# Designs tried in a protein design run: peptides against a protein of PDB entry 6MBK. Part 88

Target 1, 240 residues: chain A of PDB entry 6MBK
Amino acid sequence: GFEMVNFKEEGFGLRATRDIKAEELFLWVPRKLLMTVESAKNSVLGPLYSQDRILQAMGNIALAFHLLCERASPNSFWQPYIQTLPSEYDTPLYFEEDEVRYLQSTQAIHDVFSQYKNTARQYAYFYKVIQTHPHANKLPLKDSFTYEDYRWAVSSVMTRQNQIPTEDGSRVTLALIPLWDMCNHTNGLITTGYNLEDDRCECVALQDFRAGEQIYIFYGTRSNAEFVIHSGFFFDNNSH

## One batch from the design tools (peptide; made by RFdiffusion4, then SolubleMPNN)

Design b2_p9_7_s2 (from b2_p9_7, 5 letters changed)
Fold by OpenDDE base, seed 3:
Structure b2_p9_7_s2 (fold): chain B 240 residues (1-240), chain A 9 residues (1-9)
Amino acid sequence: as target 1 above (240 residues)
Amino acid sequence: FPISLYLTF
């Protein structure tokens, strides 16, 4: 009951193709379609993941490398999704010198510099790993791993990562959620959760939408990108 | 689509 459309001033979003009622389950994405830490472990990256402490400790970096490996793979299952991602972002890693100078008088400058420093250090570390580790030889990015690649992947993950339950529901993991992450934001309540029984991400309508209207969801605070893993949906003003 | 930062590195 929806289609992807380029909306004025908002970019790509989802438009209803029929009337959708509030609380109607209109969108679901099975685990098998998600880019997760687990799918990274099961990919060409898996052997390296199993040997690198940072990849194991930082699921967001694992997702970044998973994204890069799949982007570099013409036959990747996720090519259609990857092609929908921006080529660059309005994130601190893409700020021009003048934007950084403007922030020098603000508290935000410390976070910007920290992000620059951390990202550069991570790149330098993984560049060395990719050049020297035996399991890196099979990676499609072996001879094409630039800072620009890493910056893009990191920014993609930072803007789109979500917490979902593991398959057994015992822990949380990180995921990129194709199709669902095309929804644009409005004020409201969290209407997205994970159904463990059916092993899928589920989204119910925040309000009534008529055919032809853009479908909005509430992003929440998104400080921790947490999905509701207990009761399917959590309808609280998530000020965390 | 999301443009806000969820988590930092």
Scores: peptide ipSAE 0.035, ipTM 0.718, DockQ to the pose 0.235; fails the geometry check
Fold by OpenDDE base, seed 5:
Structure b2_p9_7_s2 (fold): chain B 240 residues (1-240), chain A 9 residues (1-9)
Amino acid sequence: as target 1 above (240 residues)
Amino acid sequence: FPISLYLTF
């Protein structure tokens, strides 16, 4: 019902190949296709994950390293997804001097500096881990782990991480959602949820789309792109 | 492509 298209100025997006009606389930992504903390644990990163407290405590960092390991693996299942990711981002970690200077007059400068500091600290820590830890020896990134690599992975995760339920629905975990995150954004309501019965992320159409139209969805404020666990689609019918 | 918050230590 849709295809990936490179749109001018918007980058990659999804285009309808047929008419799609509002509220139609047009897209679903099974758990097995997601890049999750669990898939990180089950990957080549697993042995190191099991021995590093920071990877265990910070699922977003685990995803960043999972992304780097898979990117460095020619036969990775996620290569087609990874190849669609930007090589650079418009995130604070990529700001030029003039952009940082502009922000000096704003409260945002403190957040930028915090992000720089924290990312640098993480890189320094994990650089040492990768160089010295026995379980890092088989990682495909061992001899190629630069700050630029880490910055890219962090930015990829920052811009694309989502909360999903664990398989048993008892907790939440973090995931990158291939295919779904190719949708470009428009204003509206969250139309994505997780179906635990079928163990898949599900997206329904925000509106009618005709064949040939770009499919837009609303991701919400991504800080709150928490999948509505157990309540289906929060149509915030704030009928105000 | 989407934007979200990254937690750091």
Scores: peptide ipSAE 0.036, ipTM 0.728, DockQ to the pose 0.189; fails the geometry check
Fold by OpenDDE base, seed 1:
Structure b2_p9_7_s2 (fold): chain B 240 residues (1-240), chain A 9 residues (1-9)
Amino acid sequence: as target 1 above (240 residues)
Amino acid sequence: FPISLYLTF
């Protein structure tokens, strides 16, 4: 139905290998393929997670460390996904001095400074944790944990994190959604939801796509890392 | 690629 392709200016995206009709369920990603807070807890990071209050309180940081641990693991299941991620981002953590100076006249400058300050503090905290905590000895990043590593992981999570339901649907948790998050943006409506019955993310086509065309989705308001849970669109496969 | 510029602090 689709393949990953490098579209140069747009970077990696998904291309249709056949005609896809509007509202067709063309893409689904089972929970077991997601990078989640739960998979972080079940990974080599688990022992440290169980002892660190910040990791427990901040699922996005847990995902960032999960991402770093898996990146540092040659045999990680997620290596193919991780290798598709950008090496740098157009996020505040990557802003140059001229960009920051330009923003000084805007309200955004406070958020930029806060992000940088908080990220730097988090790095300093976790650097010490990784060097001193007994459960950090198992982490593949123990001997190689730079600010650049942390900035990259935090930015990766910041730009790609989504809220998905827990297995029982009673709560929400954070996830990176491989393959699905390769879709580039176009104007439209949210066409992605979580099917609890089949325990998978599901994406329906926003419009008709012909074979050979790039498949776009609408990101909507991604500021709060929303992933549509049985809302925003309706199709027969959307199980509550 | 999804874009979100907000981090929980």
Scores: peptide ipSAE 0.028, ipTM 0.692, DockQ to the pose 0.167
Fold by OpenDDE base, seed 4:
Order: structure tokens, then sequence, then C-alpha cells
Structure b2_p9_7_s2 (fold): chain B 240 residues (1-240), chain A 9 residues (1-9)
């Protein structure tokens, strides 16, 4: 067992409510609880998604709009999850002018500028789409779609998106994984994978945790938004 | 929270 706790420096995290042993399956999240490209297609965004080439081509943008639509929906299933997300991020899109200037001497500046340009272009494009497209009229963000909204959604997805298998396991898709993404990070081995038989994300404990301790995990090569099972998912290469 | 993915959209 675990509980969500707001830690002073780390924000929300998970705390063990009992002793958890290494390799114990302590957390699982069924597909139905995930925010995915598929759930976006099945939401109020679905009609627009079916008509917009960018939403179809870029699953991360689809997730960003899905997140915005659900945030603006008081009865959204994901409200409890969305309310736990940061209101602001320490990502390039939130950098102050002086921080950007400091990075001008680094190779990172090219990535920062790319993010700025792409995000601005996407916002401008979708602002027009939302204002003019017939299928956008039903979106809860129709009358209120600001750059701040989009920046937040993009940053949320950028920091939290994961690759998971499709239901049939034939392809990969993108997902936000509620509850699981509340775990803060530590160095170690990836202990999270997707169980296709049970159609759920599974996380096993990286180490022993005592009751009252914060549960840390290692997300592996997060740079590629990979959630796919790594050989290190189980120390003993246990089957799922 | 997950590690930031500095991926370009």
Amino acid sequence: as target 1 above (240 residues)
Amino acid sequence: FPISLYLTF
C-alpha cells in the first residue's frame, strides 16, 4: 500500500503505508485509467482529431489537447489526476529571459529555441483551428485558449508522456500514466513495464521501502518517453 | 514526478 503525499521540496510523491519489498508489485494502472491518444480520440476532442492532420500525426499534441479539454471539464474522470499536476514547470518554455541568455553559450540553446518556435507555431495554428473549425465548437476551451494553457499542456505532456503498447500489442502509443507518474525519481534500474495480458502498467519496487518512506523509482531512458519493458524490469527477469 | 523529457514537439 501507498498514499499520495505532498513533499516540501519534491511536490507530490508516493509514500509507503506498509513495508514493501524489492521486486514487489506495489503499483499497477489499468489501461482504462490512462490518458492516451486513444482516449483522446474517444473524447470530446475525437471529432476534431478525425479531421486535423497534425493531431493525427503528433500524438503528443493530441495528448496536450486531451489534457486541456479534460482540465476544462468539471466532470472529467481525470480531474483528480489533473489537479495533482504542477501549475508551472521548470522546463525551457518557462525559462526567464536571463536563463535563456545564459544558455546562449551552450548547445542546449538550439533545443530551447526549437521548443519555443514549435510551441508558438502550434499555438497559432490551433488557435485558428479552434476559432474556425466546426468540430471545435464543442470543445470546452473554445472561448478560452491561451498560450499559457497550451504551454502548460505541452510541458505536462513533455515531462510525463510515455510509450506503451496498443491494446493488441502490435504498435506503440503515447500515454500519461496517473498515479504512477507521481513517483519521484532515484537512480537505479527500470522497474516498470506493461502487462498486455492484464492490460495494465505494472511497477515493482526498486528496493525495500519501509512504512512511511517515500517510494522512488527509476524511469530509465525517459529522454525517449519510453515505458516499454526493459530487460531490467525484474532483477531476476521475472515473467509478467 | 517524471523526469522532464526535453523533446521537441
Scores: peptide ipSAE 0.048, ipTM 0.726, DockQ to the pose 0.186; fails the geometry check

Design b2_p9_7_s3 (from b2_p9_7, 5 letters changed)
Fold by OpenDDE base, seed 1:
Structure b2_p9_7_s3 (fold): chain B 240 residues (1-240), chain A 9 residues (1-9)
Amino acid sequence: as target 1 above (240 residues)
Amino acid sequence: FPISLYLGY
């Protein structure tokens, strides 16, 4: 029903291969295909995760390291997804001096500086961890962990992380959602939810799309990294 | 995929 296409200015997006009707369930992503904190725990990162308090406390950092480990693994299942991610981002971590100077006139500068400082400190911490921790020896990134790597991973997670339910629905966890996050944005209502019965993310069409058209969705409060599963989206019966 | 700022880290 759709295919991934490079739309140049918009980067990768999804194009309909057939007519899709509004409210049609056109896209679903099973949990097993997601990059989650749980999949990080079950990966080569698991032993280190079990011993590092920061990884345990900060799921976004766990995802960042998961992403880096998988990127460094030629046979990773997620290689096709990872290869579609931007190499750079328009995040504060990538701001040039002129952009920072412009923001000095705004309150946002404090957030920028905090983010930069925190990221730098995290990198320094984890660089030491990777070099010295016994459970880091088997990490594919052990000999190739630069600030640029970390900045990229953190930015990737920051821009793409979502809150999804755990398998039992008792709590939330963080996830990157391959394929789904390829959809570019348009104005509208959130049309994505999580179906716990089928254990998958589900996206229904915001509007009619004809064959050959790019499929757009509305991420809504994407800045909050919230994957709406209970309210505020079209297909609320998918929520559990 | 458009940029989305998140400060929760």
Scores: peptide ipSAE 0.022, ipTM 0.637, DockQ to the pose 0.148
Fold by OpenDDE base, seed 2:
Structure b2_p9_7_s3 (fold): chain B 240 residues (1-240), chain A 9 residues (1-9)
Amino acid sequence: as target 1 above (240 residues)
Amino acid sequence: FPISLYLGY
């Protein structure tokens, strides 16, 4: 019912190949296709994860390293997804000198500096870990871990991470959701939830879409998007 | 693609 298309101005998005009605379940993504903290633990990163307190405590960083390891792996299951990700982001970590100078007169400058400092510190820490830790030897990024790599991965996760339930629904975990996160943003209601019975992320159409139209979704709080694990979907007015 | 000012953990 949809296809990936490179739109002018907006980059990659999803286009309807048939008429889709409002509230129709048009897109679902099984857990096995997600990049999660669990899949990171089950990957080549697993041994290092089990020994590094930062990876264990910060699921977003675990996802960032998972993303980097998979990007560096030609036979990765997620290569098709990774190739759709942008090479740069409109996040503070990518701000040019003139943009930073502009922000010096705003309150945002403190957040920008904080993010720069934190990211640089994390990179320095993990550079040392990758160079010295025995469990880092099998990582495909062992001899190719630059700040640009880390900045990209952190920014990818920052803009795309979501909270989903664990398999038993008892807790939440972090995930990147391939295919679904290709939808560009529009104002509206959150129409995405997680179906525990079928163990999949589900998205229903925000509105009617005709064949040939771009399919938009409402991200909500996208940096740490939270799924409705009790009620399925948010159909109340939830504009953030 | 989404833009975010995520502050991290």
Scores: peptide ipSAE 0.022, ipTM 0.642, DockQ to the pose 0.126
Fold by OpenDDE base, seed 3:
Order: structure tokens, then sequence, then C-alpha cells
Structure b2_p9_7_s3 (fold): chain B 240 residues (1-240), chain A 9 residues (1-9)
């Protein structure tokens, strides 16, 4: 019903290969295809996760390390997805010195500096963990964990993480949703949900799309405040 | 996806 296409102004997106009607279920992604905190726990990262409070408290960081471990693994199930991710982002962590100077007179500068500080401290902490923790010896990034790697991973997660229910539906967790996250944005209503009975992410069409048209979804309003409150960014409010 | 500017505190 759709295909991945590189659009001129919007980059990669999904194009309809047939007519799709409004409210039609055109895309679904089973849990087994998602990169989740649970899949991180079940990976080579699992033993370290079970013994590190920060990984346990911050699902976004767990996903970042999961992404790095899988990227460093040639036989990873998620290699096809990882290869579709940008190698660089337009997030504040990639701002040049002059770009930062332009923001010095704005309130945004405080958020930028906070992000720089937090990311740097997290990297320093986990660099030490990777060098000293017994369970880190199994990680494919053991001898190749740079700040650039960490910056990329946290930026990938920050721009693509979604809140989904746990398998039993009792709690929420974080996930990267391959294929679905390639849809570009338009104004409208949220048309993506999670079907617990079938254990899959489901997306229905926002409007009619004809064959050959780009398929758009509404990302929703995602202010920093809304993101913190509703995206499950923290599992535990630990100071670090 | 929209760019999130927040990465914990």
Amino acid sequence: as target 1 above (240 residues)
Amino acid sequence: FPISLYLGY
C-alpha cells in the first residue's frame, strides 16, 4: 500500500502505491519489530541495564545505548532501520559556535546549555561505566565509545522516541517505531495508536490519499513541557 | 518527527 521515497523538500517519506481512504488502517508495526526498553533489556545490554540505576531510570538513555549496540553489530536485526537514520541532526547538540551565539540573547540558550551539560555529563559517566563495569566487556562499543557516538544516539532517540504500552498494558515504555517514523508531518489529528490485543502499533489514514501521493500523519503538539509530561522521558526522577 | 529540545535535567 506504500513505499519509501526521497521527496525533494521533505527528504524520506512514504508514498501511497494505491488509493487509501480516510480512517483506513494502512500501516501496522508489531512489537517484535520495535526498538524498545524491553528489547534493550533482552539484548547484550541487558546485564548492564540490570545493574545501572541511570539506564533503569531513563528509558531514552537505555534506547540510545541499545541503538549504539545494534549499530555496532553487523548482524543486528535492526540494521536495515538503522541505515535509514540520519548520520547528523539539526538538534542543538550539533549547533556550531556561531549558531549558539545567535541564541545568547534568547531564553532558548538556557535549554541549549542545559542539554550540552547533561549530555556531556552522561557521556562522562557512561564512559567510566563502560571502562570499569564487568558486564560492559560484552558490549560491541567497549573500545569505540566516543562523544560523537553518544551525541548521535541521544539525538536519534530524542527525535524519534514514542510512548507505547508495555506488553501487559499495565505501564508505558519508550519505543522507536521503524517504517512508521518515516511519515512526514501535516496538520490534523493523531491517527496512530497501539492495539494491545494484536500487540502492534497501528496507523489509520488522516485523509484520502491517491496512488502516488505522499502519506502524511499528524505528530501532535510536542512542546518541551508536553514531551516531558506525556512521552515517558523519565521512569524515575533521580538526580544525576 | 518534530525535533525535541529536551534531554532530561
Scores: peptide ipSAE 0.022, ipTM 0.645, DockQ to the pose 0.140; fails the geometry check
Fold by OpenDDE base, seed 4:
Structure b2_p9_7_s3 (fold): chain B 240 residues (1-240), chain A 9 residues (1-9)
Amino acid sequence: as target 1 above (240 residues)
Amino acid sequence: FPISLYLGY
């Protein structure tokens, strides 16, 4: 009922191929298609993950490295998804000096600086880990791990990470949700959930969409959205 | 995609 389209102003998005009614289940993504902490553990990153406390403690970093490893793997299952991701982001880690200076008068500057410092420290730490840890030798990024790579991966995860239940529903874990996260944002209500019985992420239509229209979803207030972990969006119509 | 800011990193 939809197709991926590159929209001129919005980049990649989903377009309806037929009329979709409000509340219709138009999109579902099985767990096996998700990039998760679990899939990271089961990947080439697994051996390093099992021995690095930071990767174990910080699922977002595990996802970032998972993303980098898969990006560097030509035969990765997630290549089609990864190729749809922006090459750069309009997030704090990409702010120019003038943008940072503009924020100096705001309370947000402290958070920006913290993010810069944390990201830089993480990069320095993992650069050393990748260079010295035996289980890092098999990583495809072994000889090509730059700050730009890490910044991109961290930003990708930061903007796209979601909480989903574990298979048994006992805990929550982090996931990137391919195809679903291609939906561009609009005002509305959260229309995405996780169906444990079918083990899939499910998205119902926020409104009626006609064939040929772009399908938008509401990411919610990212700080409190069920699936979106604390991120803010500069959206002009952010009434919610 | 809208500009996203994650300020809790």
Scores: peptide ipSAE 0.020, ipTM 0.616, DockQ to the pose 0.125; fails the geometry check

Design b2_p9_7_s4 (from b2_p9_7, 7 letters changed)
Fold by OpenDDE base, seed 4:
Structure b2_p9_7_s4 (fold): chain B 240 residues (1-240), chain A 9 residues (1-9)
Amino acid sequence: as target 1 above (240 residues)
Amino acid sequence: MPISLHLGF
């Protein structure tokens, strides 16, 4: 019912290949296709994860490292997804000096500085971990872990992480949702949920889409500040 | 390009 298309101004998006009616279930993504904290634990990162308290405590960082490990793995199942991700982001971690100066007049500046500081600290910590920890020796990151890599991964996760239930529905975990997260944003209502019985993310159409039209979803009501700052990085009180 | 997606639960 849809295809991936590179739209000139919006980057990758989904285009309808047939008419889709409002409220029609047009897209679902089984858990096995998601990049989750659980898939991170089951990956090459698993041994390090099992021994690093920060990875264990901070699912977003676990996802960031999972994303980096999979990006560095030519045979990764998620390569097709990873290749659709932006190489750079319009997020605070990519702001130039003038953009930061502009934000100094806003309440967002404290959160921006917090992100910079936290990200830099995390990078410094994990650089040392990757260089010294025995379980890091098998990671493809050992000889190629830069701040730019980490900034990219953190920004990718910050902009794309979602809460989903665990398999048993008892807890929430974090996930990147391939294919679904290719939908660009429009104003509307949240039309995505998780079906525990079928163990899949489900998206129903926000409106009627005709064949050939781009399929949009609503990401939620967010201020520019909330979108940029709060939507992913600060979920866990990084009092580290 | 997604900016943090919200799932409805």
Scores: peptide ipSAE 0.041, ipTM 0.766, DockQ to the pose 0.178; fails the geometry check
Fold by OpenDDE base, seed 2:
Structure b2_p9_7_s4 (fold): chain B 240 residues (1-240), chain A 9 residues (1-9)
Amino acid sequence: as target 1 above (240 residues)
Amino acid sequence: MPISLHLGF
């Protein structure tokens, strides 16, 4: 029903290959295809995760390291997904000196500086962990862990992380959702949720799309200040 | 592609 296309102005997106009706379930992604905190724990990162308090406390950092480990693994199941990710992001961590100077007159400068400081501190911490911790020896990134790598992974997770239920539905966890996160943004209503019975992320069409049209979704109102853990996966109306 | 300016730390 859709294909990945590189749109000149918007980068990668999804294009309809047939007519899709509003509210039609056109896209679903089973849990086994997601990059989650659980998949991180079950990967080569698992032994380190089990002993590092920051990885355990901060699921977004666990996902960032999972992403780096999988990127460094040629046979990773997620290589096709990782290759679709941007090499750079429009996040404060990528702002040039001139962009930062323009922000000096705004309150946003404090948030930018905080992000830089926090990311630098995290990198310095994990650099030491990777060099000294016995369970880091098997990580494919051990000899190539740079600040640029960490900045990229943190930015990838920051822009793409979502909350989903755990397998038993008792808690929430963090996930990257391949294929779905390739949809570009438009204004509207949240049309994505998690189906626990089928254990999959489900997306229904926001509007009618014709064959050949780009498929857009609504990411929600992301205020700068909101830790936009995408509340979008809670369909309030699980009317099933 | 999703865009967020804030780290969830």
Scores: peptide ipSAE 0.029, ipTM 0.694, DockQ to the pose 0.173; fails the geometry check
Fold by OpenDDE base, seed 1:
Structure b2_p9_7_s4 (fold): chain B 240 residues (1-240), chain A 9 residues (1-9)
Amino acid sequence: as target 1 above (240 residues)
Amino acid sequence: MPISLHLGF
């Protein structure tokens, strides 16, 4: 029904290989394929997770470390997904001085500075943890944990994290959703949900797509500032 | 593009 394509201006996206009708379930991703806080707990990170309160309290950081550990693991199940991720992002953590200056006239500047400060503090904390904690000794990132690594992982998670239900549906957890997160954004309605019965993310088509067309989804109602902060881009057709 | 979606319930 679709294929991953590198679009010249938008980077990677999904292209329809056949006609897809509006509201058609064209894409689903089972839980077992997701990178979740639970998969992080069940990984090599698990022992450290069980003893670090910040990892336990901040699912996004747990995902960031999970992503780093899996990236550093040649045999990781998620290597094909990780290889599709950008090496750099247009998120605030990557902003050059001129980009920060541009934001000084906006309400986003406070959030940018907060991200810088928080990320730096987190890195310093976890650098020490990785160097000193007994359960960090077996992490594949033990000897290769740089700020660049952490910035990348945090930015990857920040731009791609989603809330999904736990398996029992009793709580919400965070997930990266491979394949699905390749869809680029357009204005519309949210067309992705989680099917607990089948334990999968499900995406229905926002509109009719013809064979050969790029498949777009709606990321949700956000200001352009929020898109910049959370997704690293402006969307000119944003109705917000 | 990077996607942080509110998944609809």
Scores: peptide ipSAE 0.037, ipTM 0.745, DockQ to the pose 0.196
Fold by OpenDDE base, seed 3:
Structure b2_p9_7_s4 (fold): chain B 240 residues (1-240), chain A 9 residues (1-9)
Amino acid sequence: as target 1 above (240 residues)
Amino acid sequence: MPISLHLGF
């Protein structure tokens, strides 16, 4: 009962094609359609993943490489989704010198520099891995792995990663949720969950929506600043 | 623009 539309001022979003009632299950996405750490392990990245400790420890980096590999693959199942992603982001990794100078007067500057430094270090590490590791030879990005590519993939994951249960429900993993992540934000309550019995992400309507209205969801109580800073790198414990 | 949603369990 919805369609993807490019809204003025808000960019891409979902529009109702019929009246939707509050609490109605209007959108669901089966696990097989998600980009997950598990789908990364089952892709061309799988052999490298099985031998790289950083990919194994950092699910967000595994998703970033999964995005890059699938973007470079013309026949990827996720091409329609990847083509809807922004080419650039309003994240600290894209800040110009003047924006960074403005932030120098704020406490956020330390987090910005940390994120930039960590991303640059990760890129340098994986550049070497891609050039030298035998299992990297089959990756479509081997001869075209730039910092700009890595920055884009990391920023895509930062802004769109979600925690979902593993298939057995014993743990949590990271996922990108196509179609669902096109919903724009409004104030309210969380109306999205994961149904383990049907193995799908489920979204119920926050309120009544009429045919032709944009469908909004609530992203949570995080400030825009917290989203920019914290939705970034989940550094697990740097045991360095 | 989607921000990482906290999924309700």
Scores: peptide ipSAE 0.038, ipTM 0.751, DockQ to the pose 0.160

